Peptides against a protein of PDB entry 7K3S. Designs and how they scored, part 11

Target 1, 60 residues: chain A of PDB entry 7K3S
Amino acid sequence: MEELSGKPLSYAEKEKLKEKLAFLKKEYSRTLARLQRAKRAEKAKNSKKAIEDGVPQPEA

## One batch from the design tools (peptide; aimed at target 1 L24 L35)

Design b2_p16_3_s3 (made by RFdiffusion4, then SolubleMPNN; from b2_p16_3, 8 letters changed)
Fold by OpenDDE base, seed 4:
Structure b2_p16_3_s3 (fold): chain B 60 residues (1-60), chain A 16 residues (1-16)
Amino acid sequence: as target 1 above (60 residues)
Amino acid sequence: DEELAKLEEEIEKIRK
C-alpha cells in the first residue's frame, strides 16, 4: 500500500481543486454534447446521400 | 483552456 504521504491539503487548496474538477466536468459534458451532435449530423448526411442515390433525380 | 490555466496557476500559488 503506497501511503499517500502527501501533506494534508489546506481548505483553500481543496476548494480550488473542487473548482478545477467542476470546470473539467463542465468541459467534458460540453465536448460530449458536441460529439453526439456531430454523430447525428453524419447520420443525417448519410441518409440524404442514400435518398439521393436511390431516387433518380428528374433531369430538367 | 484559459479558465483551467488560471485555476492551475492559483492552485500552484497556494502550494508555495
Scores: peptide ipSAE 0.129, ipTM 0.747, DockQ to the pose 0.044
OpenDDE base, seeds 1, 2, 3, 5: peptide ipSAE 0.094, 0.098, 0.102, 0.096; ipTM 0.701, 0.723, 0.723, 0.702

Design b2_p16_4_s3 (made by RFdiffusion4, then SolubleMPNN; failed a check: too like the target's own chain; its pose is not in this set)
Amino acid sequence: AKELLEELEKLKKELE

Design b2_p16_4_s4 (made by RFdiffusion4, then SolubleMPNN; failed a check: too like the target's own chain; its pose is not in this set)
Amino acid sequence: AKELEEKLEKLKKELE

Design b2_p16_5 (made by RFdiffusion4)
Pose (drawn by RFdiffusion4):
Structure b2_p16_5 (pose): chain A 60 residues (1-60), chain P 16 residues (1-16)
Amino acid sequence: as target 1 above (60 residues)
Amino acid sequence: AEEELEELKEEIEELE
């Protein structure tokens, strides 16, 4: 399911690698998706296809 | 939003 990224990292290095970079990768693809979808749907109501979003965390 | 995405990209590159 998950991917084990960071073998030779100590406790703190690994802690920071997982938590920080995962938060940043999520909010990168997250904010990008929220605004990109809002942009295309508002200009003209088009047939949407796919998005991996599921649980929203009150974000606007 | 574009500036925030650029900042997030730079932070990701710095951490890699």

Design b2_p16_5_s1 (made by RFdiffusion4, then SolubleMPNN; from b2_p16_5 with A1V E4K L8I E10K)
Fold by OpenDDE base, seed 1:
Structure b2_p16_5_s1 (fold): chain B 60 residues (1-60), chain A 16 residues (1-16)
Amino acid sequence: as target 1 above (60 residues)
Amino acid sequence: VEEKLEEIKKEIEELE
């Protein structure tokens, strides 16, 4: 078991890393929410196209 | 996101 004998990060360095990780988690969650909205919008568009392609236009 | 991830990686490497 090779102890990762990296110098123990200072309290300030640990807090900076926690802030960076919190930012990454936030941007991941935002991106995931965008993807889920896009997938729902695609399904809604496909359902609307299936209704529009199924109505014969009344001849004038 | 990717650009900020690469910035964070560089700032971690500077702390080693």
Scores: peptide ipSAE 0.124, ipTM 0.744, DockQ to the pose 0.116
OpenDDE base, seeds 2, 3, 4, 5: peptide ipSAE 0.092, 0.095, 0.123, 0.120; ipTM 0.689, 0.690, 0.743, 0.743; seed 4 fails the geometry check

Design b2_p16_5_s2 (made by RFdiffusion4, then SolubleMPNN; from b2_p16_5 with E4R E6R L8I E10R)
Fold by OpenDDE base, seed 3:
Structure b2_p16_5_s2 (fold): chain B 60 residues (1-60), chain A 16 residues (1-16)
Amino acid sequence: as target 1 above (60 residues)
Amino acid sequence: AEERLREIKREIEELE
């Protein structure tokens, strides 16, 4: 078993990595929610245009 | 947005 020959991270280094991970998880959730809102807004625009143009909506 | 989501995901996977 190769000993992971990395110096054991200090407690402070581990806490800093946990803070970074928590920040990234929050940014992920925020970005995902933005993407989902954008996809819903595009669908709503397309639905409104299809009603306005009298084009039959493709059955979902 | 999707590109940034992939970047954040990679950076998370490097820290877990």
Scores: peptide ipSAE 0.467, ipTM 0.900, DockQ to the pose 0.542
OpenDDE base, seeds 1, 2, 4, 5: peptide ipSAE 0.463, 0.462, 0.463, 0.463; ipTM 0.900, 0.900, 0.900, 0.900

Design b2_p16_5_s3 (made by RFdiffusion4, then SolubleMPNN; from b2_p16_5, 6 letters changed)
Fold by OpenDDE base, seed 3:
Structure b2_p16_5_s3 (fold): chain B 60 residues (1-60), chain A 16 residues (1-16)
Amino acid sequence: as target 1 above (60 residues)
Amino acid sequence: VEEKLKKIKEEIEKLE
């Protein structure tokens, strides 16, 4: 992609970059949502263990 | 997962 630094991108090249950007934004959102679900599931597991082990949960 | 988010963010920033 360094060979395009200074040439006007064709319409097709611009559309391909827009598609790549849209794909990356979608993958970011998907990956973020996965991380957030994992963190929530970890909290829920730790809370269940703390209740089972009779350990007082730290008040939020 | 967090490292993958960082890499995707860096790739987005290169295309904006």
Scores: peptide ipSAE 0.436, ipTM 0.896, DockQ to the pose 0.534
OpenDDE base, seeds 1, 2, 4, 5: peptide ipSAE 0.436, 0.435, 0.434, 0.435; ipTM 0.898, 0.898, 0.897, 0.898

Design b2_p16_5_s4 (made by RFdiffusion4, then SolubleMPNN; from b2_p16_5, 5 letters changed)
Fold by OpenDDE base, seed 1:
Structure b2_p16_5_s4 (fold): chain B 60 residues (1-60), chain A 16 residues (1-16)
Amino acid sequence: as target 1 above (60 residues)
Amino acid sequence: VEEKLEKIKKEIEELE
């Protein structure tokens, strides 16, 4: 077991790392929510196209 | 996202 004998991070360095990790978690969650919205929008577009291709336009 | 990750990695490396 190699002890990662890195110098103990100061309180300030630990808080800076916590802020960085919180930012990364927030950007990940935002990206995941965008992906989920895009996937829902794609399904809605495919459903709309299936209805539009199924209606004969009345000739004028 | 990747560019922000890379900035955070550099700022971590500057603290070592």
Scores: peptide ipSAE 0.098, ipTM 0.713, DockQ to the pose 0.126
OpenDDE base, seeds 2, 3, 4, 5: peptide ipSAE 0.074, 0.074, 0.093, 0.065; ipTM 0.658, 0.659, 0.710, 0.691

Design b2_p16_6 (made by RFdiffusion4)
Pose (drawn by RFdiffusion4):
Structure b2_p16_6 (pose): chain A 60 residues (1-60), chain P 16 residues (1-16)
Amino acid sequence: as target 1 above (60 residues)
Amino acid sequence: EELEEKLEELEEEAEE
């Protein structure tokens, strides 16, 4: 399910690698998706296809 | 513009 990224990292290095870079990867694709979808739907109501979003964290 | 700035900030933090 998950991917084990970071074998030779100590406790702190691994802590920082998972938590910081995952938060950043999420909010990168997250904010990009929120605004990209709002952009296309507002200019003209088009038939949407797919998005992996599910649980929203009050974000606007 | 705001989206580009937020994406650049996130990329800079990931590089650090």

Design b2_p16_6_s1 (made by RFdiffusion4, then SolubleMPNN; from b2_p16_6, 6 letters changed)
Fold by OpenDDE base, seed 5:
Structure b2_p16_6_s1 (fold): chain B 60 residues (1-60), chain A 16 residues (1-16)
Amino acid sequence: as target 1 above (60 residues)
Amino acid sequence: SELEKKLEELEKKMKE
């Protein structure tokens, strides 16, 4: 693989890098949204268990 | 993260 380090990227190479960048940004955002949803679901499960067990919920 | 590092590497190459 020619090291692209130091050669000016062609228009086609720049467009291919933009597509890869857009894909990675999408996958990052999807992963972050899944993590945030998982954290909310865990808090909601712990809250429901605390109510069922009669344990005073720590005030948020 | 590894994804953030890869994004930064690609953004750097796009500015060259």
Scores: peptide ipSAE 0.086, ipTM 0.697, DockQ to the pose 0.080
OpenDDE base, seeds 1, 2, 3, 4: peptide ipSAE 0.081, 0.078, 0.084, 0.077; ipTM 0.689, 0.690, 0.685, 0.683

Design b2_p16_6_s2 (made by RFdiffusion4, then SolubleMPNN; from b2_p16_6, 7 letters changed; failed a check: too like the target's own chain)
Amino acid sequence: KELEEILAKLEKEMKE

Design b2_p16_6_s3 (made by RFdiffusion4, then SolubleMPNN; from b2_p16_6, 7 letters changed; failed a check: too like the target's own chain)
Amino acid sequence: DELKEKLEELKKKMKE

Design b2_p16_6_s4 (made by RFdiffusion4, then SolubleMPNN; from b2_p16_6, 6 letters changed)
Fold by OpenDDE base, seed 3:
Structure b2_p16_6_s4 (fold): chain B 60 residues (1-60), chain A 16 residues (1-16)
Amino acid sequence: as target 1 above (60 residues)
Amino acid sequence: KELEEKLKRLQEEMEK
């Protein structure tokens, strides 16, 4: 990222940064939702294995 | 972490 740290941003630059921020927020939310689904899927796999093997799951 | 830091820096640039 270029550090725009020294100049007041023009209206057009601010709007472009808002678009980039909205995109990054969307990608963050998508990645977080993917991670949460993966963790739930692993827990569901482990719970199915624990039922099949009769082994108590270690509380993670 | 990396994406959150990118978001934070971009938010700080918008508030200037």
Scores: peptide ipSAE 0.117, ipTM 0.729, DockQ to the pose 0.090
OpenDDE base, seeds 1, 2, 4, 5: peptide ipSAE 0.115, 0.112, 0.087, 0.092; ipTM 0.732, 0.727, 0.696, 0.703

Design b2_p16_7_s1 (made by RFdiffusion4, then SolubleMPNN; its pose is not in this set)
Fold by OpenDDE base, seed 1:
Structure b2_p16_7_s1 (fold): chain B 60 residues (1-60), chain A 16 residues (1-16)
Amino acid sequence: as target 1 above (60 residues)
Amino acid sequence: EEELLREIERLKEELE
């Protein structure tokens, strides 16, 4: 893949690469936001479990 | 995640 480093990209090739870059930036941002939500949800589950395990069951 | 970052950086270098 070294043959692309020596030829100036055409205007059409540069526009196609800009479209790919914009798509990848969007998918990266979506993936990062999903990861951040998952990490917050894990912390919330661990906090809920610590509360449930610490409540004495009322003797019936 | 890291693979998408590497591909983004490669596409920036191709556009310089």
Scores: peptide ipSAE 0.135, ipTM 0.749, DockQ to the pose 0.034
OpenDDE base, seeds 2, 3, 4, 5: peptide ipSAE 0.134, 0.125, 0.086, 0.134; ipTM 0.750, 0.751, 0.709, 0.752

Design b2_p16_7_s2 (made by RFdiffusion4, then SolubleMPNN; its pose is not in this set)
Fold by OpenDDE base, seed 2:
Structure b2_p16_7_s2 (fold): chain B 60 residues (1-60), chain A 16 residues (1-16)
Amino acid sequence: as target 1 above (60 residues)
Amino acid sequence: EEELLKKIEEIKKELE
C-alpha cells in the first residue's frame, strides 16, 4: 500500500479530487431535492385525506 | 476513510 500520508498531491491528483468533490456535491443536492419533493408529496397526500374524511358522505 | 477526508480538507485549504 503506497504511503500517501506525506507527499504533496500532484496537480493531476488535486484535479481528480476536485472532480470527485463536485460529483459528490451534485449527488448530495439531487438526493436533497428528491427528499424535499417526497416530503411535499406526502404532505399533499395527507391534506387530501384530511379533506376526504371531513366531507360527510351523502346519505343515499 | 480518514486519509480521504484529510486529503479533501488539504484541497479545500489550497483552494482558498
Scores: peptide ipSAE 0.108, ipTM 0.723, DockQ to the pose 0.027
OpenDDE base, seeds 1, 3, 4, 5: peptide ipSAE 0.108, 0.107, 0.101, 0.080; ipTM 0.721, 0.726, 0.716, 0.688

Design b2_p16_7_s4 (made by RFdiffusion4, then SolubleMPNN; its pose is not in this set)
Fold by OpenDDE base, seed 3:
Parts: structure tokens; sequence; C-alpha cells
Structure b2_p16_7_s4 (fold): chain B 60 residues (1-60), chain A 16 residues (1-16)
């Protein structure tokens, strides 16, 4: 295994890795926002069905 | 994969 610990990265390598990190953070945030919207949409569908079916919502 | 994560961690330390 090349000991990467302590090798100075070039400016170009640093910038390329910053770009990769920024991309990964962006994709993570996008995926998290999609998951949160999906969970909200599911909760809203379940709430609408329980109102339609006359089932009392469990008060959270 | 591990190598890329190690390089990212090193860049974080060098930017502090």
Amino acid sequence: as target 1 above (60 residues)
Amino acid sequence: EKELLEKIQEIKKELE
C-alpha cells in the first residue's frame, strides 16, 4: 500500500479532489432531499387515506 | 476507494 499519509498533493490534485468532494456532497444532499420529500409524500398519502377511511390518526 | 478517502482527509487537514 503506498503510504499516502504525508505525501504533499499538488495544487491540481487538491483542486480535483475538492471538486470530487463537492460533487459527492451535492449528490448526497440531493438524495437526502428526495428521501425527505418521499417520506413527506407517503405521510400525506397515509393521512389522506386515514381521513377517507374514517380511521383516527394516531396523534404523534 | 480507501485511497481516495485518505487523500480527501489529508486535503482537509492541509486546509485547516
Scores: peptide ipSAE 0.120, ipTM 0.723, DockQ to the pose 0.031
OpenDDE base, seeds 1, 2, 4, 5: peptide ipSAE 0.102, 0.115, 0.097, 0.087; ipTM 0.716, 0.718, 0.710, 0.702

Design b2_p16_8_s1 (made by RFdiffusion4, then SolubleMPNN; its pose is not in this set)
Fold by OpenDDE base, seed 2:
Structure b2_p16_8_s1 (fold): chain B 60 residues (1-60), chain A 16 residues (1-16)
Amino acid sequence: as target 1 above (60 residues)
Amino acid sequence: AEEKLEEIKKEIEELE
């Protein structure tokens, strides 16, 4: 266990860290939403191609 | 956005 022997963060450093974490959480959520849209768009393209190729879609 | 994420990661590492 490496001792977290850092000086106690000042109030200002803690607030700066909270702002950074809030930004990271926002960008994570944005990236996750992009990934989910991409997966849905891929499924929609594959479904359209399966209809065009006359392949029976598996019932959901 | 990615550049700001790397800057934020670096500034978090400097606080540890």
Scores: peptide ipSAE 0.134, ipTM 0.748, DockQ to the pose 0.081
OpenDDE base, seeds 1, 3, 4, 5: peptide ipSAE 0.122, 0.130, 0.118, 0.106; ipTM 0.743, 0.744, 0.739, 0.702

Design b2_p16_8_s2 (made by RFdiffusion4, then SolubleMPNN; its pose is not in this set)
Fold by OpenDDE base, seed 2:
Structure b2_p16_8_s2 (fold): chain B 60 residues (1-60), chain A 16 residues (1-16)
Amino acid sequence: as target 1 above (60 residues)
Amino acid sequence: AEEKLEKIKEEIKKLE
């Protein structure tokens, strides 16, 4: 039997872990939203440049 | 898996 060498997490330790997990999920969601906005801004810059250079836009 | 849980517990304890 592997002794579960960790004392069971107290209620307070579990709540702190939940708070940390909630924070990480929030930061992940914020980072994804930033990435999506950056990709949209890049697509908009590339489309504007393609119009200025007279290159046919690939149909969507 | 247990070593990762122990590291998380230590990091929780450092934020107390």
Scores: peptide ipSAE 0.107, ipTM 0.702, DockQ to the pose 0.040
OpenDDE base, seeds 1, 3, 4, 5: peptide ipSAE 0.090, 0.071, 0.077, 0.083; ipTM 0.684, 0.682, 0.679, 0.675

Design b2_p16_8_s3 (made by RFdiffusion4, then SolubleMPNN; its pose is not in this set)
Fold by OpenDDE base, seed 2:
Structure b2_p16_8_s3 (fold): chain B 60 residues (1-60), chain A 16 residues (1-16)
Amino acid sequence: as target 1 above (60 residues)
Amino acid sequence: AEEKLEKIREEIEKLE
């Protein structure tokens, strides 16, 4: 951890860090939503293939 | 990634 053992941040520096955090949270949520969509698409593809190949679906 | 965002959050909260 880089210690924030510096001078107290100005109001403007704190607001800039809040803006950066909000941006990073948004990019994280966007990436997570893409990953979840990819996993759902993969599951749907695998389920379609298993039906086409006559393989019994694993019971839920 | 989540742990790094939480650390940044905790650091900002300590500055408020």
Scores: peptide ipSAE 0.132, ipTM 0.732, DockQ to the pose 0.061
OpenDDE base, seeds 1, 3, 4, 5: peptide ipSAE 0.112, 0.114, 0.109, 0.078; ipTM 0.704, 0.705, 0.706, 0.689

Design b2_p16_8_s4 (made by RFdiffusion4, then SolubleMPNN; its pose is not in this set)
Fold by OpenDDE base, seed 2:
Structure b2_p16_8_s4 (fold): chain B 60 residues (1-60), chain A 16 residues (1-16)
Amino acid sequence: as target 1 above (60 residues)
Amino acid sequence: AEEKLKEIEEEIKKLE
């Protein structure tokens, strides 16, 4: 067992940590939403190109 | 944004 030899975080340090974690979670969620939107936009571009090139789309 | 995330990760690591 690695001793958690860290001094107990003060109340103020715990609140600062919670604020930082809340910010990190917000930026993570924003990044995921951007990634999902980018993947949808790529799929839409590829689908439009496949129609234009006369390639049969795989049925979903 | 990425710079602020690194700063936060470094400050979290100092609290561990």
Scores: peptide ipSAE 0.121, ipTM 0.735, DockQ to the pose 0.082
OpenDDE base, seeds 1, 3, 4, 5: peptide ipSAE 0.111, 0.119, 0.112, 0.121; ipTM 0.728, 0.733, 0.728, 0.731

## One batch from the design tools (peptide; aimed at target 1 L9 K16 L21 K25)

Design b2_p17_1 (made by RFdiffusion4)
Pose (drawn by RFdiffusion4):
Structure b2_p17_1 (pose): chain A 60 residues (1-60), chain P 17 residues (1-17)
Amino acid sequence: as target 1 above (60 residues)
Amino acid sequence: SEAYEKAVEEELEKIEE
């Protein structure tokens, strides 16, 4: 399911690698997706296809 | 550490993809 990224890292290095870069990767694809979908749908109501979003965290 | 810096760079490259 998950991917084990970061073998030779100590406790703190690994802690920072998973938590910080995962938050950043999520919010990168997340904010990009919220705004990109709002942009295409508002200009013209088009047939949407796919998005991996599921649980929203009150974000606008 | 060097290992930490390399792992951060590899992870940033995945995010840029």

Design b2_p17_1_s1 (made by RFdiffusion4, then SolubleMPNN; from b2_p17_1 with Y4F V8L E9K E13K)
Fold by OpenDDE base, seed 2:
Structure b2_p17_1_s1 (fold): chain B 60 residues (1-60), chain A 17 residues (1-17)
Amino acid sequence: as target 1 above (60 residues)
Amino acid sequence: SEAFEKALKEELKKIEE
């Protein structure tokens, strides 16, 4: 019988862990939203460059 | 689940360090 040497987590320890998991989920979501915004900004920059490179300079 | 309680204890230990 492996002694389950781990004392059961107290209610307070379980709640502290839930709080930390909620924080990590929030930071993950924030990072993901930042990454998605960066990818959208990159696409918008590439589209603007493609339009400017395709506009024939008016021959003066 | 015993496996879940073990994982919780390991994560708490890492958090207290």
Scores: peptide ipSAE 0.099, ipTM 0.696, DockQ to the pose 0.116
OpenDDE base, seeds 1, 3, 4, 5: peptide ipSAE 0.081, 0.073, 0.071, 0.064; ipTM 0.701, 0.654, 0.684, 0.643

Design b2_p17_1_s2 (made by RFdiffusion4, then SolubleMPNN; from b2_p17_1, 7 letters changed)
Fold by OpenDDE base, seed 4:
Formats: sequence, structure tokens, C-alpha cells
Structure b2_p17_1_s2 (fold): chain B 60 residues (1-60), chain A 17 residues (1-17)
Amino acid sequence: as target 1 above (60 residues)
Amino acid sequence: SKAFEEALKKELEKILE
């Protein structure tokens, strides 16, 4: 692998970096959206349990 | 790859100068 650390990046290398950055931003946004959905689902489960624990089950 | 990370770091440094 040529050590890119000291050489000016070619046009093709810069475009490849931009593509990789765009991919990483997309995967980050997808992961963040999954995390936000998971947190909402957890809050909804906790709210359902709090309602179920707060409703006296009618003694059958 | 380490070479990609170093290239990314160098390109970000040039944008911040």
C-alpha cells in the first residue's frame, strides 16, 4: 500500500475518500435512527407496565 | 485501513487551514 501520509492525494483518491465519508455518514444516520426507535420502544414498554401496575387487576 | 485514516486526517487538516 502506498503511504498516502506524505503525498498529495490524486483526484481519484479524493473522490474515493468523499464516497467513503458519504457511506459512513449514511451508516451513522441509520444507526442513530435505530437507537432512537429502540429508546422510544423502551419508553412505550415502561409506560405500558406503569399503566398495568397502576390499574388494579379486577380480582376474578 | 491505517493509510485511509492518515489520508482522511491529512485532508481534514487541509480543510481546517
Scores: peptide ipSAE 0.104, ipTM 0.673, DockQ to the pose 0.121
OpenDDE base, seeds 1, 2, 3, 5: peptide ipSAE 0.091, 0.104, 0.099, 0.084; ipTM 0.647, 0.674, 0.654, 0.638; seed 2 fails the geometry check

Design b2_p17_1_s3 (made by RFdiffusion4, then SolubleMPNN; from b2_p17_1, 8 letters changed)
Fold by OpenDDE base, seed 3:
Structure b2_p17_1_s3 (fold): chain B 60 residues (1-60), chain A 17 residues (1-17)
Amino acid sequence: as target 1 above (60 residues)
Amino acid sequence: SKAFEEALKKELEKIKK
C-alpha cells in the first residue's frame, strides 16, 4: 500500500474528507443508477419498436 | 491543502474502479 506521502491530515480534515467522499460516492451512485436506468429504458424503447416494426432485434 | 486534494483524488480513483 503506497503510504500517502504527505502532511498528516488533522482529525477535522479527515472528517471533512469523509463527508466529501460520502457525498461524492452518493452522487456517483445516483448518476450511475440514472445512466443504467436510461440505458435500460432506451433498450426497452428499441425492443418495443422492433416488436412493432417486425424487425428482429440483433442478438447482443 | 495540497495533501487534502491529493487524498481526495486518490479516494476518487478508488471509487471509479
Scores: peptide ipSAE 0.117, ipTM 0.704, DockQ to the pose 0.395
OpenDDE base, seeds 1, 2, 4, 5: peptide ipSAE 0.080, 0.100, 0.083, 0.095; ipTM 0.654, 0.711, 0.681, 0.703

Design b2_p17_1_s4 (made by RFdiffusion4, then SolubleMPNN; from b2_p17_1, 8 letters changed)
Fold by OpenDDE base, seed 3:
Structure b2_p17_1_s4 (fold): chain B 60 residues (1-60), chain A 17 residues (1-17)
Amino acid sequence: as target 1 above (60 residues)
Amino acid sequence: SKAFEEALKKALEKILE
């Protein structure tokens, strides 16, 4: 990681950092949305299992 | 890591300058 300490950044370097931050924010939001979907899917699976365990299996 | 957060903070400070 280049130490950005002390050197003035060029306009192009500032824009590249803004682009990297925008990408990082996007990937964070995407990951958070995936985590939220996974938690909802887990809750839905647990609810389905609770319904299936509450339905008497037809005796064969 | 704290070092990464500090580097990001410094990069943000440089963008806002």
Scores: peptide ipSAE 0.112, ipTM 0.672, DockQ to the pose 0.059
OpenDDE base, seeds 1, 2, 4, 5: peptide ipSAE 0.098, 0.099, 0.100, 0.102; ipTM 0.657, 0.662, 0.662, 0.665

Design b2_p17_2_s1 (made by RFdiffusion4, then SolubleMPNN; its pose is not in this set)
Fold by OpenDDE base, seed 5:
Structure b2_p17_2_s1 (fold): chain B 60 residues (1-60), chain A 17 residues (1-17)
Amino acid sequence: as target 1 above (60 residues)
Amino acid sequence: KLEELKEEIEKLEKEFE
């Protein structure tokens, strides 16, 4: 059986690829949102450290 | 991972052209 690697995709094959594409787009969006949250959290940590280094400890 | 997901998306989008 020559699986002609050049036949137009059947309706069922196209629907299966649409489901895979929708899944991958969701995983992309989740991964991007995680990366953006991580970058914001690093900026917030660096800002907190800059405030802590700027407070003179009261000499006891 | 983010780039790998982008490449796999682009590969699947070409199968609909």
Scores: peptide ipSAE 0.408, ipTM 0.880, DockQ to the pose 0.330
OpenDDE base, seeds 1, 2, 3, 4: peptide ipSAE 0.407, 0.408, 0.408, 0.408; ipTM 0.877, 0.878, 0.877, 0.878

Design b2_p17_2_s2 (made by RFdiffusion4, then SolubleMPNN; its pose is not in this set)
Fold by OpenDDE base, seed 5:
Structure b2_p17_2_s2 (fold): chain B 60 residues (1-60), chain A 17 residues (1-17)
Amino acid sequence: as target 1 above (60 residues)
Amino acid sequence: RLEKLKEEIEKLEEEFK
């Protein structure tokens, strides 16, 4: 039975993977925060439009 | 983009188990 569960990662390989994970987690958080800001901005635009459509323009 | 980042993170976290 070849346990082809890949050779235990060396200390140096583990440190390289930790650095890559830290980078990817940062990019994930940045992307998520951008998406959440976009959704909030869309809700704010829709709320502003609903107010503008409900106010009678003062006749000039 | 977000889902691809999640998948790549999950794949790398499995190498530490």
Scores: peptide ipSAE 0.434, ipTM 0.886, DockQ to the pose 0.349
OpenDDE base, seeds 1, 2, 3, 4: peptide ipSAE 0.431, 0.433, 0.432, 0.434; ipTM 0.884, 0.886, 0.884, 0.885

Design b2_p17_2_s3 (made by RFdiffusion4, then SolubleMPNN; its pose is not in this set)
Fold by OpenDDE base, seed 5:
Parts: sequence; structure tokens; C-alpha cells
Structure b2_p17_2_s3 (fold): chain B 60 residues (1-60), chain A 17 residues (1-17)
Amino acid sequence: as target 1 above (60 residues)
Amino acid sequence: KLEELKKKIEELEKEFK
């Protein structure tokens, strides 16, 4: 049975894949942090609007 | 984008097994 296990990655190929993996993990973390900040900013905007709608404007 | 990054991470992690 031919072991169709594609040639064991050389040390150099493994290091190149580690660099790609580290880059992708960094981009994932950056994207996740951006999404979390956006959700917090929307919540803060909704809270500010609820305060503005609750203050009776002084009639001039 | 986030799910595409996750999928590509999982694909690369399989090459180390």
C-alpha cells in the first residue's frame, strides 16, 4: 500500500507554514478585536440616544 | 472574513499532524 502521506514536510517547509499560521492568527485576532469594538460602540450610541430622548427640551 | 481566516488556520494546522 503506497503511503500517499504526501512527503514529510522538510524543516524549511514547516518553518514557512509556521510563519503563515502566525500571520493568520494575528489577522484573526485583529479582526475579532475590531468586531468587538464595533459592538461596544453601537451599544454606547444606543445608550446615548436613550438619554437624549429622556431629557425634556426646555420650551423656549 | 473572520470565518475564512478560521477555516484557513484550521487547514494549515492539519498539515502539522
Scores: peptide ipSAE 0.382, ipTM 0.871, DockQ to the pose 0.350
OpenDDE base, seeds 1, 2, 3, 4: peptide ipSAE 0.380, 0.378, 0.380, 0.379; ipTM 0.868, 0.867, 0.867, 0.866

Design b2_p17_2_s4 (made by RFdiffusion4, then SolubleMPNN; failed a check: too like the target's own chain; its pose is not in this set)
Amino acid sequence: ELEKLKEEIEKLEEEFK

Design b2_p17_3 (made by RFdiffusion4)
Pose (drawn by RFdiffusion4):
Formats: sequence, C-alpha cells, structure tokens
Structure b2_p17_3 (pose): chain A 60 residues (1-60), chain P 17 residues (1-17)
Amino acid sequence: as target 1 above (60 residues)
Amino acid sequence: SEAYKEAVEEELEKIEE
C-alpha cells in the first residue's frame, strides 16, 4: 500500500522525510488540482473524468 | 547527514515528476 522511502535514515531524519515531504507532495498536487478543476469547469462546463481526492480538509 | 540529503533529493525529484 505505502512505499518505504528512506532506509538509512535515523529517527529524526526519517521523521522529517516522511512528514514534511508527504505534506508538501500532497498540498502540491492538492492545490494544483483544486484550482485546475475550478479553471476548466468555470470557463465551460465540461465532462470531468477522474480525481483521487476523497476526504476534504476545508480548503478554498 | 549525507544519506539524509540524498534521500531528500530523491523525494524532491519524485514530487517534480
């Protein structure tokens, strides 16, 4: 399910690698998706296809 | 550490993809 990224890292290095870079990867694809979808749908109502979003965290 | 820097760089490259 998950991917074990970071074998030779100590407790703090691994803590920072998972939590920080996962938050950043999420919010990168997240904010990009929110605005990109709003952009295409507002210019012209087009037939949407796919998005992996599910649980929203009150974001606008 | 060097290993930490390398792991960060690998993860940043995945995010850029």

Design b2_p17_3_s4 (made by RFdiffusion4, then SolubleMPNN; from b2_p17_3, 7 letters changed)
Fold by OpenDDE base, seed 3:
Structure b2_p17_3_s4 (fold): chain B 60 residues (1-60), chain A 17 residues (1-17)
Amino acid sequence: as target 1 above (60 residues)
Amino acid sequence: SKAFEEELEKELKKIEE
């Protein structure tokens, strides 16, 4: 175990680190939700293309 | 994704100790 033999963080440094980690978690969750929506949209496009390729175009 | 969230929660917990 590397003893993180760093000086104990001051209360203000701890609070600033908590704020940074909370911000990072929020931005990560936002990015993950965008990625999940993009993946769902891609799956929906691929399913629509599979249906459209199976429907004969009505001859005009 | 879950591993990173768990790591962040562990680091937050260490700051509260």
Scores: peptide ipSAE 0.135, ipTM 0.738, DockQ to the pose 0.142
OpenDDE base, seeds 1, 2, 4, 5: peptide ipSAE 0.133, 0.133, 0.094, 0.133; ipTM 0.740, 0.740, 0.698, 0.741

Design b2_p17_4 (made by RFdiffusion4)
Pose (drawn by RFdiffusion4):
Structure b2_p17_4 (pose): chain A 60 residues (1-60), chain P 17 residues (1-17)
Amino acid sequence: as target 1 above (60 residues)
Amino acid sequence: YSEAYKEAVEEELEKIE
């Protein structure tokens, strides 16, 4: 399911690698998706296809 | 920071890009 990224990292280095870069990778694709979808749907109501979003964290 | 930490950060940033 998950991917084991970061073998030779100590406790703190691994802690920072997983938590920080995962938060950043999530919010990168997340904010990009929220605004990109709002942009295409508001200009013209088009047939949407796919998005991996599921649980929203009150974000606007 | 250790070299191993820097390399792992660079590899993760490349996956994000």

